# Designs tried in a protein design run: peptides against a protein of PDB entry 3KDP. Part 16

Target 1, 230 residues: chain A of PDB entry 3KDP
Amino acid sequence: PFLIFIIANIPLPLGTVTILCIDLGTDMVPAISLAYEQAESDIMKRQPRNPKTDKLVNEQLISMAYGQIGMIQALGGFFTYFVILAENGFLPIHLLGLRVNWDDRWINDVEDSYGQQWTYEQRKIVEFTCHTPFFVTIVVVQWADLVICKTRRNSVFQQGMKNKILIFGLFEETALAAFLSYCPGMGVALRMYPLKPTWWFCAFPYSLLIFVYDEVRKLIIRRRPGGWVE

## One batch from the design tools (peptide; aimed at target 1 A175 P184 K196)

Design b2_p13_3_s4 (made by RFdiffusion4, then SolubleMPNN; from b2_p13_3, 12 letters changed)
Fold by OpenDDE base, seed 4:
Structure b2_p13_3_s4 (fold): chain B 230 residues (1-230), chain A 13 residues (1-13)
Amino acid sequence: as target 1 above (230 residues)
Amino acid sequence: LAEKLLKEVLEKV
């Protein structure tokens, strides 16, 4: 999000406070819950990791986590961002390079894609209206990310949802997201304006995409061991 | 956290 904000000079898609709420709030319990995941049924059939050759974090894991799943998550967030701004009159093409004028308090006549003028206050309301749905979008795609992280090779359907701490983590992150989105005063305190309940569904296609992508990946690994996908 | 800190710095600039 931040790199695109700088490179494309678009209005801030995800606020600092929302990033904190993700990194320190919604992601922490789910991440800890993975430490309590039941070992995959085939783990004892795998050779022990060679500590000299096999790194815990390898290029393949980095590529999968940041290069693939992380990019899909980012795309989900940006999709929500662009939809909200488009509904408010700012088409994606018009947002390119707009940041400088958008963030200028002295410019009160920034035009949208339809020629409507926006005051600084109105623009910031729309920006902060994007932050909460972007945050919620990340939480929704994190459901899929957490679930796919349960296993490296086995399908989630083979592993099952037996980890009670993980289930609690999914509930906790969702409850926290709802609290931050709808609690009175969060707009003032956190610059997180309340979102319409329909925005929760905006991320569902991306969450499903992550899930399907990983299940297909795992299926390929199971059918073709030693492939480049491992 | 690093991205956050960077954003906080950029919001102050």
Scores: peptide ipSAE 0.007, ipTM 0.405, DockQ to the pose 0.024
OpenDDE base, seeds 1, 2, 3, 5: peptide ipSAE 0.000, 0.000, 0.000, 0.006; ipTM 0.383, 0.281, 0.298, 0.383; seeds 2, 3 fail the geometry check

Design b2_p13_4 (made by RFdiffusion4)
Pose (drawn by RFdiffusion4):
Structure b2_p13_4 (pose): chain A 230 residues (1-230), chain P 13 residues (1-13)
Amino acid sequence: as target 1 above (230 residues)
Amino acid sequence: YHYLFLVITLIIL
């Protein structure tokens, strides 16, 4: 978001104070939760790991959290900022520029895509209404994430969901977000504004994409263990 | 409906 905020001079979809709600808020518990994960094989049947090669974090991993499942998480994140604004007037393209004027506290008279003229706090209360649900489609996608960052070889149907804590992390992560958006306060404290029902289910095809993509990966590997995918 | 969502959320929590 902060990257395109520079590219398409677009209204900032995801705000800073909004980000310290991901890893400090919703994300904490769900992550702590993996540490409770049983194995995927007789680990005490493999030679010991090798401090020089096969590191904790590596090429093949960053190529995933950043290069892959990372992007699919954003395409879902933006897609609802694009919906929050058009379902409120600003049909996408009439956005490719606004910021310069948009962020102006004096230009209270700015055309949308119909003619309607918005003040400052009038449209910002939509910009923050834009954060509030980017901050969701992110938590929504992290369901499909917290469930495939669960295993690295086994299909979820081979390993199942016996992690009676990771599941808690879900119920928490999600509900925490709702509370962070409906309590009389989170608006005037965090730029968090209540959401309309239709609003939450945005990232859903995307969460489910992240999900399906990861499952198919693992399968390939298990079918071709020396092959390219692995 | 906003307060309803808040109540539902508190129940869940």

Design b2_p13_4_s1 (made by RFdiffusion4, then SolubleMPNN; from b2_p13_4, 9 letters changed)
Fold by OpenDDE base, seed 1:
Structure b2_p13_4_s1 (fold): chain B 230 residues (1-230), chain A 13 residues (1-13)
Amino acid sequence: as target 1 above (230 residues)
Amino acid sequence: EVEKVLEETLKVL
């Protein structure tokens, strides 16, 4: 998110407070819940990791986490961001390079894609209106991310949803996201303005994409052990 | 305030 903000000079898509709410709020309980996941049925058929040769964090894991899943998550967030700004008159092409004028308090006549002038206050309201849906989008795609992290090779359908702590984590992160999005005063306290309930559904295609992508990946690994996808 | 500091830092970066 932040790299695109810098490179494209677009209005801030996700606030720092919102990032902290993700990293310290919504992700903590789900991440801890994975420690309580049942072992995969084939775990005892796998050789133990060699601590001298086998890295815990390998290039494949980095590629999957940051290069694949993380990119899909970022695309989901940015999709939501661009849709909201487009609904408010700012088409994606018009946002390129707009940051400098957007963040200037003395410029009160920033034009949208339709020639409507926006005051600094109005621009900040729409910016902060984007932060909450971006955050919610991340939470919704994290549902899929958490579920796919239950297993390395087995399908989630083979593993099942028996981890009650993980299920609790999914409800907790969702409840926290709803609380942060809709509690009175959050717009002032956290710059998290309330979103229309329909915005929760904007992330669902990306959440489904993550899930399907990982299930296909795991299917390939099961059919072709030792492949480049593992 | 943290947002402002970050925004200002990003403007300098």
Scores: peptide ipSAE 0.012, ipTM 0.374, DockQ to the pose 0.023
OpenDDE base, seeds 2, 3, 4, 5: peptide ipSAE 0.012, 0.009, 0.010, 0.009; ipTM 0.360, 0.419, 0.424, 0.400

Design b2_p13_4_s2 (made by RFdiffusion4, then SolubleMPNN; from b2_p13_4, 11 letters changed)
Fold by OpenDDE base, seed 1:
Structure b2_p13_4_s2 (fold): chain B 230 residues (1-230), chain A 13 residues (1-13)
Amino acid sequence: as target 1 above (230 residues)
Amino acid sequence: EVEEVLEKVKKLL
């Protein structure tokens, strides 16, 4: 998110406070819940990791986490961001380079793609209206990310949803996301303006994409052990 | 309800 904000000079898609709410609020309990996950049925058939040669964080894990899953998460967030701005008159092409004028409080006549002029306050309302659904999009995508992290190579359908702490984590992060999105005063306190409930569904295709992608990946690993996907 | 909250937030800014 922040890299595209700098490179494309677009209005800020995700605020610092929303990032902190993700990193410290919604992600912690789900991440801790994975420590309580049941072992995969084949774990005792695997060789122990060699601490001298085998890294805990390898190139495959980095490629998966940042290159694949993280990219899908970013695409989901940016899709939501661009749709909201387009609904408010700012087409994606018009946003390129707009940041300088967007963030200038003395410019009160920034034109949208249709020639409508926007005051600084109106622009900031629209910007902060993007932060909440971007945040919610990340949370909805994180549901899939958490579920796929239950197993390294077995399908989630083989592992099942027996971890009650993980289920609690999914409800907790969702409840926290709803609280931050809809609690009165969050717009002033956290710059998180409320979103239409329909925006929660905008992330579902990306969440499903992550889930399907990882299940296909795991299926390939199970069928072709020692492949480049492992 | 969300629109009313949005209008209230717009008035607070």
Scores: peptide ipSAE 0.000, ipTM 0.311, DockQ to the pose 0.062
OpenDDE base, seeds 2, 3, 4, 5: peptide ipSAE 0.000, 0.000, 0.000, 0.000; ipTM 0.290, 0.343, 0.352, 0.351; seeds 2, 5 fail the geometry check

Design b2_p13_4_s3 (made by RFdiffusion4, then SolubleMPNN; from b2_p13_4, 8 letters changed)
Fold by OpenDDE base, seed 3:
Structure b2_p13_4_s3 (fold): chain B 230 residues (1-230), chain A 13 residues (1-13)
Amino acid sequence: as target 1 above (230 residues)
Amino acid sequence: DVLKKLQETLAIL
């Protein structure tokens, strides 16, 4: 989010507070839950990792996590962001380079894509209105991310959803996201304004895409062991 | 006061 904010000079897509709520709030229990996942059926056919040569975090994991899944997650968040701003009169093309004027408190006549002028206060309300739906979008795509992380090669349908701690984590992160989004005072405390319930569904296509993408990847790995996808 | 302090702290972050 911040990289695109800087490079494209767009209004801030996701607030610092909301990022902290993800990293320290919603992601902790789900991540811990993976330690309790059952071993894959073929794990005993693999030799143990060599601690001197084999990294725990290898280039392949980084490529998958940041280069593929993380990009799909980011696209989901930005999609929600652009939709909200478009509904408020700011088309995506108009947002490019707008940050400088957007963040200037002395400019009270910033025009939207339709020629409507926006005061600084109005612009900040719209910006903060984007933060909560972006946050919720990340939580929704993280459901898929957590589920796909259960296995390396086996389908989720082969592994099943037997990890009760993981299921608890999914409910916990969702409940926390709902609490942060709708609890009275969160708009003042965290700059997380309440979102319309419809915004929860904006991420569903991306969550499904992540799931399908990984299941297809795992299918390819199972059918072609030792391929470049593995 | 606690909310204000929290808001101020969060605004610095």
Scores: peptide ipSAE 0.016, ipTM 0.486, DockQ to the pose 0.038
OpenDDE base, seeds 1, 2, 4, 5: peptide ipSAE 0.015, 0.006, 0.016, 0.009; ipTM 0.502, 0.463, 0.535, 0.415; seed 1 fails the geometry check

Design b2_p13_4_s4 (made by RFdiffusion4, then SolubleMPNN; from b2_p13_4, 9 letters changed)
Fold by OpenDDE base, seed 5:
Structure b2_p13_4_s4 (fold): chain B 230 residues (1-230), chain A 13 residues (1-13)
Amino acid sequence: as target 1 above (230 residues)
Amino acid sequence: EVEEMLKKTLELL
């Protein structure tokens, strides 16, 4: 989010405080829950890692985590951001380079894509209105990310949802996201304005995409062991 | 001012 904010000079899509709420709030309990996951049924059929040649974090893992899954998460958040701004009169093309005038408190006549003028206060309301749905979008996409992390090779349908701590983690992160979104005073403290319940559903296609993509990847690995996908 | 901003946000949403 922050890199695109700098490169494209768009209005800030996700606040720094909101990012900290993801990293320190919603992600911790789910991540810890993975330590309690049951071993995959075929684990004893795999060769042990060679500690001299094989890195724990290899290029394949980095490519999967940051290059593929992380990019789909970012796309989901940006989709929600662009939809909200478009509904408020700011088309995606019009946002390019707009940041300088958007963040200037002395400019009260910034035009949208339809020629409507926006005061500084009105613009900041719309910006902060985007932060909460972007955050919620990340949480909804993280549901799929957490579920796919249960296994490296087996399907989630083969592994099942037996980890009660992981199920608790999914509930906890969702409850925390709802608390941060709707609790009185969060708009002042965290710049997280409340959102309509409909915005929770904007991320569902991306969450499904992550899940389907990873299940297909795992299916390919099971059918062709030792391929470039593993 | 913040309460008024919140009300406006709820109207825009």
Scores: peptide ipSAE 0.018, ipTM 0.449, DockQ to the pose 0.055
OpenDDE base, seeds 1, 2, 3, 4: peptide ipSAE 0.000, 0.015, 0.006, 0.006; ipTM 0.363, 0.432, 0.354, 0.356

Design b2_p13_5 (made by RFdiffusion4)
Pose (drawn by RFdiffusion4):
Structure b2_p13_5 (pose): chain A 230 residues (1-230), chain P 13 residues (1-13)
Amino acid sequence: as target 1 above (230 residues)
Amino acid sequence: FFVFLFFLFFYYN
């Protein structure tokens, strides 16, 4: 988001104070939760790891959290900022520029895509209404994430969901977001504004995509263990 | 807690 905020001079979809709600808020518990994960094989049957090679974090990993499942999480994140604004007037393209004027506190008279003229706090209460659910489609996608960052070889149907804590991380992560968006206060404290029902289910095809994509990866590997995918 | 969240949901909607 902060990247395109420079590219398409677009209204900032995801705010800063909004970001210290991901890893400090929703994400903490779900992550702590993997540490409770049983194995995937006789680990005490493999030679010991090797401090020089096969590191904790590596090429093949960053090529995943950033190069892959990372992007698909954003295509879902933007897609609802694109919906929050058009369902409220600003059909996408009439956005490719606004910021310069948009962020102006004096230009209270700005054309949308119909003619309607918005003040400052009038449209910002939509910009923050834009954060508030980017901050969701992010938590919504992290369901499909927290479930495939669960295993690295086994299908979820081979390993199952016996992690009676990781599941809590879900119920928490999600509900925490709702409370962070409906309590009389989060708006005037965090730029968090209540959401309309239709609004939550945005990232859903995307969460389910992240899900399906990861499952198919593992399968390939297990069918071709020396092959390219692994 | 979920009941309270449900209440607040219909409070704003």

Design b2_p13_5_s1 (made by RFdiffusion4, then SolubleMPNN; from b2_p13_5, 9 letters changed)
Fold by OpenDDE base, seed 5:
Structure b2_p13_5_s1 (fold): chain B 230 residues (1-230), chain A 13 residues (1-13)
Amino acid sequence: as target 1 above (230 residues)
Amino acid sequence: LLELLKKLFEEHN
């Protein structure tokens, strides 16, 4: 997210405060919950890995898969960001290079894609209105990410949802997201303005995409053990 | 970190 902000010179899509709320708030309990996940039922049926050859390849494949999931998460957040800005008159192409004028307090006549002029205050309101839905989008996508992390090879449907600590983590991150989004004063304290409930659903296609992607990946691994997709 | 963020927030807003 931050790299695209620098390269494209777009208005800030995700605030530093929202990033911290993700890293220190919503992700901690879910990550701890994975330590209590039950071993996969097929672990004893797997051939022993060669620690000299298979470990390095497997670490690279895992890092690549997590990198791909992270990219899908970022795309989901950016999609929400662009939709909100477009609804407020700023089409995606118009945002390119706009950051310099957007962040200038003395420019009160920044034009949108339709020729409407925006004051600095109005621009910051719409920017901060984007930060909360971006954050919520990440949380919704993290539901899928957490669920897919339950297993390495087995389908989630084979493993089931028996980890009560993981379920608690999902509720905790969702409750925290709702608190940060709707609690009075969060707009002043965290620059997280309240969002319409409909924005929670904007991330669902991306959450589903991650889930389907990982289930397909795991299916391929089960059909082709020792393949490059593992 | 929170104090640094608060300071950064105050400087940029």
Scores: peptide ipSAE 0.008, ipTM 0.440, DockQ to the pose 0.035
OpenDDE base, seeds 1, 2, 3, 4: peptide ipSAE 0.006, 0.006, 0.007, 0.007; ipTM 0.446, 0.348, 0.468, 0.343; seed 2 fails the geometry check

Design b2_p13_5_s2 (made by RFdiffusion4, then SolubleMPNN; from b2_p13_5, 9 letters changed)
Fold by OpenDDE base, seed 1:
Structure b2_p13_5_s2 (fold): chain B 230 residues (1-230), chain A 13 residues (1-13)
Amino acid sequence: as target 1 above (230 residues)
Amino acid sequence: LLELLRELFEKHN
C-alpha cells in the first residue's frame, strides 16, 4: 500500500497505526495458532525433509505468499479505497498526483472529480474514512489466508477446522477490527473512522478468490506432485 | 496496545 502511495502520489490509503494494528493486533494470534494446527493426514507418509534440497522457505513459497497472495490482499484493500473515494467524488484517475495538494493543510479548495471543493479537514476525514475499511478488508482477506495456511498440500475440507486456537484467532482479529471500527473515539485516537457495516462485505470477493486460488493450487499439487506450483 | 499505537503514530506523524 505504501509503495503505491509513493509511486502514484495518491492520498494515503492505509495509516501507520492501521498497519501496526495489522502487524501486531490481527496477525500475531492467528500466526501463533498455526503452530497448534493438527498434522496433515499424510504427514507421516512423507519422506523426511532433506536439509540439502528441501528448504523451509523456497522461492516458490516466497512467490506464493508475498507475491501472489500479497498482491490479492493489496488489490482488495485498494479496491475498497478507490470505491470509498469514488463515492465521495474522487475518481481513481483524479487521485493520481493529488497527494501533494491533499496533504497541504493550507490548500482548502482541492477539487474532486466533479469540481466540488474540499477543505483540508474534509479531505482528512475522507482519507481516514478509508483507513478503517482498508484495515477491515485486510482482516477479511486474512481469514482466507489463515485458513489456507492450515495445510500445505491437503484441502481445508480434508484437514477440517479442529484447531480451537485458530478459531479463537479468527474471532479475536474480527473482534479487534470491530472494536477499532466502531468504538467511539477511534477516529480521534487512531485516525480510524467508523465504517458502514456494508464495507465488511467489500473484501469478501477477494477473500473467496484467495481461498479458491489456494484450493486450486493445492489440488494441482496433489494431482501433479513435484510441479512448479508446490 | 491502542495507546502505544497512538503514541507511535504521533511520534512519526
Scores: peptide ipSAE 0.014, ipTM 0.436, DockQ to the pose 0.041
OpenDDE base, seeds 2, 3, 4, 5: peptide ipSAE 0.008, 0.007, 0.006, 0.007; ipTM 0.323, 0.439, 0.354, 0.415; seed 5 fails the geometry check

Design b2_p13_5_s3 (made by RFdiffusion4, then SolubleMPNN; from b2_p13_5, 10 letters changed)
Fold by OpenDDE base, seed 3:
Structure b2_p13_5_s3 (fold): chain B 230 residues (1-230), chain A 13 residues (1-13)
Amino acid sequence: as target 1 above (230 residues)
Amino acid sequence: RLEELLRLAEEAN
């Protein structure tokens, strides 16, 4: 998010402190929860791996898959960001290069895409209103990411939701998102203004997309063992 | 929409 803020000169999508909350709060517990996931039922049916070649190939494939998922997460966050700004009169194309004027407190007549003028205070309220749903979008997408990481090859429907620690991780992420979104003082402390509950659903299509993507990938792996997708 | 945002901002402070 911060890199896109710099490159595209758009209003800041997500605060730095909030990014730290993602790294420490929403990523650590899920990662730990995955360590307690039970092995897949078919894992011991695999042929012995060549430790010199197969390990490196698998690491590359895993890295690529998580890279793709990460891109979907980022797209989900930015989608939510652009939707909120568009609903407030700022179309995505108008945001490009707007940062300089947006962040200037002495400019109180920044026009939106429809010619409405916005004061500095009004602009900052809209900006900070975007931080919360961006974070929430990441959490909602991470639900799918965490669930799909339970297995390497089997469908979630085959492996099931038996890991209580995984369920706890999902709960913790959701609770943290709710806390940061709705706890008094978060607007001042983290620049995260409260979010309408309806915005939680804005990320659901992306969560579903990740889920479907991974299920299709796993289906291909099951039907074509040893393929390039594995 | 702006009025709603202002309300939310006030609630956040």
Scores: peptide ipSAE 0.060, ipTM 0.719, DockQ to the pose 0.069
OpenDDE base, seeds 1, 2, 4, 5: peptide ipSAE 0.037, 0.028, 0.025, 0.023; ipTM 0.688, 0.679, 0.659, 0.642; seed 4 fails the geometry check

Design b2_p13_5_s4 (made by RFdiffusion4, then SolubleMPNN; from b2_p13_5, 10 letters changed)
Fold by OpenDDE base, seed 2:
Structure b2_p13_5_s4 (fold): chain B 230 residues (1-230), chain A 13 residues (1-13)
Amino acid sequence: as target 1 above (230 residues)
Amino acid sequence: LLELLERLAKLHN
């Protein structure tokens, strides 16, 4: 998010505090929970890996897959960001290069895509209104990410949801997201303004996309063992 | 964590 903020010179889509909440708050318990995931049912049926070739290939492929998933996650957040700003009169194209004027407190006549002038205070309200939904979007997408990380090869439907610690992690991150989003004072303290409940659903298509993507990937791996998709 | 975040928020803003 911050890279796009710099490159495109758009208003800040996700605050630093919000990023810290993701990195330290919502991701910690889920990540730990993966250590307790039950081994895949087919682990003993796999041929021994070649330590010289298979490890490197697998690391590259895993890195690529996680990189792709990360990009989808970011896209989900940005989708929410652009929707919010568009609803407030700022179309995506108009946001390009707008940061300089957006962040200038002395400019109180920044025009939106429809010619409406926005004061500095109004702009900052809209900006901070984006932070919380962006955060929540990431959390919702992380549900899918965490679930798909349970296995390398088996479908989630084959593996099941037996890891109670993982389930707890999902609830914990969701509860934290709700707390940060709706607890009084969070807007002042963390610049995380409360969001409408409808914003929780903005990430659902992306969560589904991640889930489908990984299930398809795993299906290909199962059908073509030793392929480049591992 | 919240206290830390609040402190960080104050420093950043």
Scores: peptide ipSAE 0.016, ipTM 0.525, DockQ to the pose 0.048
OpenDDE base, seeds 1, 3, 4, 5: peptide ipSAE 0.016, 0.015, 0.015, 0.012; ipTM 0.542, 0.515, 0.493, 0.498; seed 1 fails the geometry check

Design b2_p13_6 (made by RFdiffusion4)
Pose (drawn by RFdiffusion4):
Structure b2_p13_6 (pose): chain A 230 residues (1-230), chain P 13 residues (1-13)
Amino acid sequence: as target 1 above (230 residues)
Amino acid sequence: ERYVFLVIAALLL
């Protein structure tokens, strides 16, 4: 978001104070939760790991959390900022520029895609209404994430969901977001504004894509263990 | 509407 905020001089989809709600808020518990994960094989049957090679974090990993499931999480995150604004007037393209004027506190008269003229706090209350559900489609996608960052070889149907804590992380993570968006206050404290029902289910095809993509990876590997995918 | 969402969220927890 902050990257395109520079590219397409677009209204900032995800705000800063909004970001310290991901890893400090919703994400904390779900992540703590993996540490409670049983194995995937006789680990005490493999030679010991090797401090020089096979590191904790590596090429093949960053090529995943950043290069892959990372992007698909954003295509879902933007897609609803694109919906929050068009369902409220600003059909996408009439956005490729606004910021310069948009962020102006004096230009209270700005054309949307119909003619309607918005003030400052009038349209910002939509910009922050844009954060509030980018901050969701992010939590929504992290369901499909917290469930494939569960295993690294086994299909979820081979390992199952016996992690009676990781599931809590879900119910928490999600509900925490709702509370962070409906309590009389989170708006005037965090630029968090209540959402309309239709609004939550945005990232859903995307969460389910992240999900399906990861499952198919593991399968390939287990069919071709020396092959390219692994 | 917001109070319905809060109830739903509470029931989820």

Design b2_p13_6_s1 (made by RFdiffusion4, then SolubleMPNN; from b2_p13_6, 9 letters changed)
Fold by OpenDDE base, seed 5:
Structure b2_p13_6_s1 (fold): chain B 230 residues (1-230), chain A 13 residues (1-13)
Amino acid sequence: as target 1 above (230 residues)
Amino acid sequence: DAEKVLELAKKLL
């Protein structure tokens, strides 16, 4: 999010406060819940890691976490951001380079893609209205991320959903996201304006994509051990 | 760097 904000000079898609709410709020309990996950059924059939040659954090793990899953998360958030701004009259191409005028409180006549003028206050309302759905999009995608992290090689359908702490984590992060999105005063305190309930569904295709992608990856690993995907 | 981030956060709040 922040890199595209700098490179493209677009209005801020995700605020610093919303990032902190993800990192310190919604992600903590889900991450801890993985410590209580049952070992995969085939773990004792796998060769042990060589501590001299095999890194814990290898190029494959970085590629999977940041290069694949992290990029799909970012795409989901940006999709939501661009849809909301387009519904308010700002097409994606018009946002390029707009940040300088957008953030200037003395400019009250910033034009949208249709020639409508926007005051500073109106622009900030729509910006902060984008932050909340972007945040919620990340939470919905994190449901899939947490579920796929239950196993390295086995399907989630083989492992099952027996970890009650993980299930609690999914409800906790969702309840926290709803609280931060709809509690009175969050617009002033966190610059998170309420979103229409329909925006929760905007992330579902991306959550499904992550789940399907990881299940296909795991299927390939099971069928072709020692392949480039492992 | 943490203090600068905290000061920036205080200026934005």
Scores: peptide ipSAE 0.006, ipTM 0.369, DockQ to the pose 0.023
OpenDDE base, seeds 1, 2, 3, 4: peptide ipSAE 0.000, 0.000, 0.006, 0.005; ipTM 0.354, 0.338, 0.343, 0.427; seeds 1, 3 fail the geometry check

Design b2_p13_6_s2 (made by RFdiffusion4, then SolubleMPNN; from b2_p13_6, 9 letters changed)
Fold by OpenDDE base, seed 5:
Structure b2_p13_6_s2 (fold): chain B 230 residues (1-230), chain A 13 residues (1-13)
Amino acid sequence: as target 1 above (230 residues)
Amino acid sequence: DALKVLEEALKLL
C-alpha cells in the first residue's frame, strides 16, 4: 500500500492505524492457532531438511508469501479502494498525482472526475471511509491465507478443518474487524469510519482466488515432486 | 502526542 502511495502520489489507501490493527489485532490469534495444527499425513515419508544447504526462508517461500499471495491480497485491497473512490466521484486515473492537493488543508476546492469541488474535511472523510473497507478486505483474504497455511503439500480437503483453535481465530478476527468498523467513536479514535455491509463481499473473489491458486499449486506439487513450484 | 508521533513515524514506513 505505502509503495503505491509514494510512487503514484495517490490518497493514502490504508492508514497506519489500520495496519497496526491487522498486525497486532486480527493476525495474532490466527497465527498462534497454526501451532496447534495436526501434521500432514505424509510428513514421515518426506526427506528431512538438510540444515547446511536448505534455508528455512528460501526463494520459494519468499515468492509464495510476498510475490504471489501478498500481491493478491494487496490487489484485493486496492480494488476496494478504487471502487469506493470511484463511487464518490474520483476515477482511478484522476487519483494519480492528486495526493499533494488532497492532503493540503488549505485547498478546499479539489475537483473530482465530474468537476465537483471537495473541501479538506470532505476529502478526509472519504479517505478514512476507504481505510475501513481496505482493512476488512485484508481480513477476508486472510481467511483464505490462514486456511491454505494449514498444509504445505496436502489439500485442505485432505487435512480437514479439525483445528478448533484455528476456527476460533477466524471468528475472533472477524468479530474484532466488525468491532473496529462499527463501534461508536472508532472514527475519532482510529480514523475508521463505518462501512456499508456490502463492502464485506468485495473481497470474496480474491479470497476464492487465493484458495484456488494454492490448491492448484499443491496439486501440481503432488503430481510432479521436485518441480520449480516446491 | 505519542500517538501522533507514532502515526507520523508509521507514515514513513
Scores: peptide ipSAE 0.017, ipTM 0.479, DockQ to the pose 0.027
OpenDDE base, seeds 1, 2, 3, 4: peptide ipSAE 0.009, 0.011, 0.011, 0.014; ipTM 0.458, 0.449, 0.482, 0.500

